# Peptides against a protein of PDB entry 3QIS, part 224

Target 1, 334 residues: chain A of PDB entry 3QIS
Amino acid sequence: PSLELSRREFVFENVKFRQLQKEKFQISNNGQVPCHFSFIPKLNDSQYCKPWLRAEPFEGYLEPNETVDISLDVYVSKDSVTILNSGEDKIEDILVLHLDRGKDYFLTISGNYLPSCFGTSLEALCRMKRPIREVPVTKLIDLEEDSFLEKEKSLLQMVPLDEGASERPLQVPKEIWLLVDHLFKYACHQEDLFQTPGMQEELQQIIDCLDTSIPETIPGSNHSVAEALLIFLEALPEPVICYELYQRCLDSAYDPRICRQVISQLPRCHRNVFRYLMAFLRELLKFSEYNSVNANMIATLFTSLLLRPPPNLMARQTPSDRQRAIQFLLGFLL

## One batch from the design tools (peptide; made by RFdiffusion4, then SolubleMPNN)

Design b2_p22_4_s4 (from b2_p22_4, 9 letters changed)
Fold by OpenDDE base, seed 2:
Structure b2_p22_4_s4 (fold): chain B 334 residues (1-334), chain A 22 residues (1-22)
Amino acid sequence: as target 1 above (334 residues)
Amino acid sequence: DEEFLKFSEELREEIEKIREEL
């Protein structure tokens, strides 16, 4: 069996969080026998590609003189955004297109990733006084390392070093403030807030806006801005309630005094974000007659975002654990 | 919420100062 490939080199320029890019190529059976093709893992890899890449179709049959279009889809989800933001991973891969009883064909994937405030830690974002696209990649690495050290010190109840007044982190990331201030000003009376999905084009504009500027007004509908806040919270490498406190939140869910003590043990930025979001959500609940928002809906929605189980426990979350997590948040909304 | 309004205004002042420095 033999294949002809129309292209073997693919460049994905300016890859962004949640922005799908597609490159297509053709494979043709220039042999005299039917052939089966598949993308296969390299010798040391479990998957045929990195998590942000997909081939469609990834396998198939070709009759003699048949041609198939293959799409190479690049999509950075919440699962790849953090490692791409840090530069731990890059838009580079090699695909192996295997022909059964035939040859291997190598495809080169290359490109560049544009960092996002989505998938960046709360600690790094609190230190980041500029849009992320204005921050040199070397400085992003430093901010993540410094953020890890401060989180560890905060969890250990170590007194923060008196860093100079100019180097003080923000109380809350500017990106969270921008989203929440917009929603508070313009969305308190929005019918079906957090229940109606945003527009995908508007979500991309909001992400690009937050990555590149400090806007006076966020673009898009109130629904798109509300969904952007949910996406932001979901994309955090560590949830607003740190994984280390997850079990203690569940254990305290029916004791409001213990719940407040657990929150007081969060790292400063996480604690501030939590309090700010809860205060905002309590304000939205005053407009329930207009926005159709109630405490049970909000608690149910935000629980999965703010109080995520640690990755090792995610597959083991019981209905009881979920109900305790909801009850924990209800104690801050009521 | 007075706590929300106060905290949001403190954050506004910090962010506006950053905008003036950019």
Scores: peptide ipSAE 0.598, ipTM 0.956, DockQ to the pose 0.902
Fold by OpenDDE base, seed 4:
Structure b2_p22_4_s4 (fold): chain B 334 residues (1-334), chain A 22 residues (1-22)
Amino acid sequence: as target 1 above (334 residues)
Amino acid sequence: DEEFLKFSEELREEIEKIREEL
């Protein structure tokens, strides 16, 4: 069997978080026999492609003189955003299109990724005084390294050195403040807030706005701004409540005094973000007659974002653990 | 929430300074 490919080189320019890009090519069976094709892993890989790439279809059957269109889809989810932001991974791959009892055909994927404040650590964002797209990638790496050291110092209760006033980290990332301030100012009376989905186009505009500017006003509907906050919290590499405190939050869920002690042990930026979000959500709950938001809904929604199980425990999360996690958060909303 | 209003205003003042420097 043999295939003809219309294209073998693909370039994905300016790849962004949650922005789907598609490139298409055709494969044609120019042989006299039917053939089965599949994308196969390289010798050292478990998957046929990187997690931000997909082929559709990834396998199929072609009769003689049949042609099929294959879509190469590039999509940076929360699962790939952090490693692309750091430059640990890049928009580069090689796909192996295997033909059963035939040849391998190599496809070259290349491109560039544009960093996002989504999927960046709270520590790095607190140090980031400019929009992430204005920060050189080399400086992003330095900010992540410095932020790791600050997180460790904060966990050790080491007094911050008197860094010059210009180098002092923000108490909360500007991106979180922008989202929350907008919601507080414009969305407190929004019916079905956090219950109605945003528009995908508006979500992309909000992400691009936060990545490229410090806007006076966030674009899009209140629903899109609310969903952007949820996406931001979900995309954090380390959740607002650090994985190390997850079990202690569950164990303390019915003791409000112990819950507050657990939160006091968070890194400074995480603790500030947690307190800021809880204070915002308590304020939002005062408008429940207008926004249809109640403490149980908010606790259920935000618990999955703020208090994520560590990766090693994700598969073991019981309904009891979920209820404890919700109860933990309720103690800050009531 | 007095805590929220105060904290949000402290953050506003910090972010407005950043805007003035850009």
Scores: peptide ipSAE 0.598, ipTM 0.957, DockQ to the pose 0.900
Fold by OpenDDE base, seed 3:
Structure b2_p22_4_s4 (fold): chain B 334 residues (1-334), chain A 22 residues (1-22)
Amino acid sequence: as target 1 above (334 residues)
Amino acid sequence: DEEFLKFSEELREEIEKIREEL
């Protein structure tokens, strides 16, 4: 069996978080026998492609002289955004198109990723005074490394933060402040806030706006701004409540005094973001007659975002653990 | 909450200074 490929090199320029890009090519059976094609993993890979890439179809049959269009879809989700922001991964891959009893055909995927404040750590964002697109990639790497080291020092209750001449971090990321300040000013009376989905185009404009500027006003509807906050919190590499404190939050869920002590042990930026979000959500609850927002709904929604189980425990979360997590958050909303 | 408003205004003043430097 043999194939002819219309193209073997693909370039995905300016790949962004949550923006789908597509490239298409044709494969033709120029042989005299039917062939089965499939994309196969390289040696030592578990998947035929990186998590941000997909081939459609990824397998199929071709009769003699048959031609099929294959779509290569690039989409950066929350699962790939962090490793692309850090430059640990890149928009580069090699696909192996295999023919049963035939040859392998190699496809080269290349391109560039544009960093996002979505999927960046709270620690790095607190140090990032400029929009992320204005920060040199080398400085982003340094900010993430420094942020990791300071998180560890903060968790270990080691040496007082030397008030050394390093630029003082923001108490909360500017991106979170921008989203929350907008919602507080304009969305407190918004009917069905956090219940109505945003518009995908508006969400993209909000993401691009936060990545490229410090706007006076966030574009889009209150629903899109509210959903952008949820997406931001979901995309965090480390949740607002650090994984190390997850079990202690569950264990303390019915003791408000212990809950406050657990939160006091968060890294400074995480603790500030948590307190800021809880204070904001308590303000929204004062307007429940207008916005239809209640404490149980908010606790249920935000618990999955703020108090995520560690990756090793995700598959083991019980209904009791979920209820304890909700109860923990309720103690800060009431 | 007075604490929320105060903290949000402290953050505003920090962010506005950053805008003036850009």
Scores: peptide ipSAE 0.598, ipTM 0.957, DockQ to the pose 0.861
Fold by OpenDDE base, seed 1:
Structure b2_p22_4_s4 (fold): chain B 334 residues (1-334), chain A 22 residues (1-22)
Amino acid sequence: as target 1 above (334 residues)
Amino acid sequence: DEEFLKFSEELREEIEKIREEL
């Protein structure tokens, strides 16, 4: 069997977080026998492609002179954004299109990724006074490394040395402040806030706006701005409540005094973000008659974002653990 | 929330200074 491919080289320019890009090509059975095709892993890979890439269809059958369109879909999720922001991964891959009893056909994937404040650490963002797109990629790497060291120092309660007044990190990332300040100003009376989904186009505009500027006003509906805050919190490489404190939060969930002590042990930026978000959410709850927001809804929604299980806990969160996590957060909303 | 308002205004002043420097 043999295939003809309309294209073998694909370039995905300006790949962004949550922005789907698609490139299509045709494969044609130019042989006289039916053939089965599949994308196969390279010799050392578990998957036929990187996590941000997908082929559709990834396998199929072609009769003689049959042609099929294959879509190559590039999508940077929360699971790929951090490693692309750091430059640990890149928009480069090689796909192996295998023909049963035939040849392998190699497809070259290339492109560039545009860094996002989404999927960047709280520590790095607190140091980042400029929009992330204005920061050289080399400096982003240095900021992440330095941010890791600062997190560790903060956990150890090491007094910050007298960092010169010019280099003081923000108490909270500007991106979080921009989102929360907008919601506080414009969305407190928004019916069904955090219950109605945003528009995907508006979400992309919000992400691009936060990545490229320090806007006076965030574009889009209050629902899109609210969802952008949720996406931001979900995309954090380390959740607002760091993984190290996860179990202690669950264990303390019914003792409000111990809960506050656990939060006091968070890294400075994480602790500030947590307190800021809880103070905002308590304010939002005062407008419950207008926005239909209640403490149980908010606790249920934000618990999965703020207090996520560490990656090494392969065990599905038990219903009991989920209830404890919700109860932990409720103690800061009430 | 008085805590929220105060903290948000402190952050606003810091971010506005950054915006003026850009």
Scores: peptide ipSAE 0.604, ipTM 0.958, DockQ to the pose 0.936

Design b2_p22_5_s1 (from b2_p22_5, 11 letters changed)
Fold by OpenDDE base, seed 1:
Structure b2_p22_5_s1 (fold): chain B 334 residues (1-334), chain A 22 residues (1-22)
Amino acid sequence: as target 1 above (334 residues)
Amino acid sequence: DENFLQDFRAELAKIIAELRAE
């Protein structure tokens, strides 16, 4: 069997978080026999492509002289955003299109990723005084390394040395401030806030706005700004409540005093973000008659974002653990 | 609580205004 491919080289320019890009090509059976094609893993790979790439269809049959369109879809989710932001991974791959009892065809995927504040650590963002797209990639790497060291120092209760006043980290990321301050100003009376989905186009505009500028006003509806906050929290490489404290939060869920003690042990930036979010959400709950927001809904929604199980425990999360996690957060909303 | 949010917002608003001027 043999195939003709209309294209073998694909370039995905300016790949962004949550922005789908598609490139299409045709494969044609120029042989005299039916053929089965499939994308196969390379040697030592478990998957035929990187997590941000997909082929559709990834397999199929072609009759003689049949042609099929294949879509190569590039989509950076929360699962790939962090490693792309750091430059640990890149928009580069090689796909192997295999023919049963035939030869392999290699497809080259290349491109560039544009860093996002989404999927960046709270510690790094607290050091970023400029939009992430203005920060040199070399400085992003340094900020991530410094962020790790600061997290460790904060956990060890090491008094920060008198770092010069110019290099002081922000109390919270500017991006979180912008989102929450917008919602506080404009969305407290918004009916069905956090219950109505945002518009995908507006979400992309919000992400691009936060990545490229320090806006006076965030574009889009209150629903889109609210969903952007949820997406931001979900995309954090480490949740607002650090993984190290997850079990202690569950164990303390019914003791508000212990809950506050657990939160006091968070790294400074995480603790500040948590307190800021809880203060905002408590304010939002005062307007429940207007916005239809209640404490149980908010606790349920935000618990999955703020208090995530460690990756090693994700598969073991019980309904009881979820209820404890919700109860933990309720103690800060009521 | 209200005072904390208001004070925190005011402090951050000042910082963000300074960052916009850079």
Scores: peptide ipSAE 0.353, ipTM 0.903, DockQ to the pose 0.913
Fold by OpenDDE base, seed 3:
Structure b2_p22_5_s1 (fold): chain B 334 residues (1-334), chain A 22 residues (1-22)
Amino acid sequence: as target 1 above (334 residues)
Amino acid sequence: DENFLQDFRAELAKIIAELRAE
């Protein structure tokens, strides 16, 4: 069997978080026999492509002189955003198009990723006084390394070294402040807040706005701003309640005094974000007659975002664990 | 609780206004 490929090199320029890009090519059976094609893993890989890449179709049959269009789809989800922001991964891959009883054809994928404040750690964002797109990639790496060290020091209750006044981190990320302050000002009376989806185009505008500027006002509807906050919290590499405290939150769920003690042990930025969010959500609940928001709905929604099980425990989360996690947050909303 | 949110918002608003001017 033999194939002809219309293209073998693909470049995806300016790849962004949650923005789909597509490149297409054709494969033609120029042989005299039917062939089966498939994308196959390289020798050391479990998958035929990186998590941010997909081929459609990834396999098929071609009769002699048949042609099929293949789409290469690049999409950076919450699962890939952090490793791309840090430069640990890049928009580079090699796809192996295999023919049954035939040859391998290699496709080269290249491009560039534009960093996002979405999928960046709370610690790094607290150190970031400019929009992420203004920060040199080298400095982003340094900020993530420093942020990891600060988190460890905070968890170990090590006395902060006297950091010079110029290097003092923000109390919360500017991006969180911008989102929550907008919702506080404009969305407290918004019917079905956090229940109605935002517009995808508006979500992209909000992300781009937060990545490139420090706006006075966030663009889009209150629903889009609310969903952007949820997406931000979901995309965090570490949840607002650190993984190390997850079990202690569950164990304390019915003791409000112990719950407050657990939260006091969070790293400073995480603790500040948690307190700020809970204060905002309690304020939002005062307007329940207007916004149709209740404590059970909010606790259920935000529990999955703020109190994620550690990756090693995700497969073992019981209904009882979920109920305890919800009860933990309810103690801060009521 | 209301005082905390107001105080926290006011402090952050000042800091962010300073960051916009840089």
Scores: peptide ipSAE 0.370, ipTM 0.908, DockQ to the pose 0.861
Fold by OpenDDE base, seed 4:
Structure b2_p22_5_s1 (fold): chain B 334 residues (1-334), chain A 22 residues (1-22)
Amino acid sequence: as target 1 above (334 residues)
Amino acid sequence: DENFLQDFRAELAKIIAELRAE
């Protein structure tokens, strides 16, 4: 069996978080026998492609002289955004198109990724006084490394934050401030806030706006701004409540005094973001007659975002653990 | 740019002052 490929090199320029890109090519059976094709893992890989890439179809049969269109889809989700923002991964891959009892055909995937404030750590964002697209990629790597080291030092209670470093970090990321301040000013009376989904086009505009500028006003509906806040919190590599404190939050869920002590142990930026979000959400709850928002709905929604189980415990989360997590957050909303 | 950072700091300072009073 043999195949002819219309193209073997693919370039995905300016790949962005949550923006789907597609490239297509054709495969043709130029042989005299039916053939089965499949994308196969390389040696030592578990998957045929990186998590941000997909082939459709990824397998199939071709009769003699048959042609099939294959779509290569690039989509950066919350699961890939952090690694791409740090430059640990890149928009580069090699796909192996295997022909049963035939040859392997190699496809080269290349391109560039545009960093996002979505999927960047709270610590790095607190140091970032400019839009992320204005920050050199090398400096983003340094900011993430420094942020990790400061988080560890803060958790270990070892070194006082050296007040002598020239640029004091922001108390909260500017992106969080912009989102929450907008919602506070314009969305407290918004009916069905956090219950109505935003528009996908508006969400992309909000993301691009926060990545490229420091706007006076966030574009889009209140629903889109509210959903952008949820997406931001979901995409954080380290949740607002650090993974190290997850179990302690569950254990303290019914003791408000212990809950406050646990929160006091968060890194400064995480603690400030948590307090700011809780203050905003308590204010939003005062307008429940207008916005139809209640504490149980808010606690249920935000718990999955703010208080995530560590990756090693994800598969073990019980309904009881989820209820404790909700109860923990309720103690800050009431 | 400088004015935005100043206004941002002023607003954050207000929010944090309110959070410290709780």
Scores: peptide ipSAE 0.224, ipTM 0.802, DockQ to the pose 0.109; fails the geometry check
Fold by OpenDDE base, seed 2:
Structure b2_p22_5_s1 (fold): chain B 334 residues (1-334), chain A 22 residues (1-22)
Amino acid sequence: as target 1 above (334 residues)
Amino acid sequence: DENFLQDFRAELAKIIAELRAE
């Protein structure tokens, strides 16, 4: 069996969070026999490609002189955004197109990723006084490392906040403030808020706006801004309620006093974001007659975002655990 | 609660306005 490939090198320029890019190429059977093709893992890999890459189709049959179009799809989800923001991973891969009883054909994937405030830690974002696209990548790495160290110090109650005036972290990320303040100003009377999906084009504009500027107004509908807030919270490498406190939140779910004590143990930025979100959501609930938002809906929605089970417990989440997690948030909404 | 949200919004609005001017 033999194939001819129309292209073997692919460049994905300016890859962004949640923005699908596609490159297409043709394969043709220039042999005299039918062939089966498949993308196969490299020797040390479990998958034929990185999580942000997909081939479609990834396998198939070709008769002699038959041609098929293959799409290479690059899509950075919440699962890849953090490692791409830090530069731990890059828009580089090698695909192995295998022919059964034939040769391997290598495809080179390259490109560049544009960092996003989505998928960046709350601690790092509290240190970013400029849009993330204005921050040098080297400084992003340093900010993430410093943020991790400060979080650990805060959790260990070891270090007084060094009072150095010029380097004081923001109380909350500017991006969270911009999203929530927009919703507070313009969306309190929005029917079906957090229930109606946003527009994908508007979501991309919101993400790009927050990554590149400090806007006076966020573009898009209230639904798109609301969904952007949900996407932001979902994409956080660590949820607003740190994984270390997850079990304590469940254990305290029916004691409002203990719930408040658990929240008081969060790192400063996480605690401030939590308090700010809860204050906003309580305000939103005052307008339930207009926005159709109720405490149970909000608690159910935000529980999955704010109070995620640690990765080691995700497979073990019981209906009882979910109900306790919802009850924990309800104690801050009512 | 209302005072907290208002105070917090006002403080942050000031900070964000300062950051826009940098």
Scores: peptide ipSAE 0.360, ipTM 0.904, DockQ to the pose 0.882

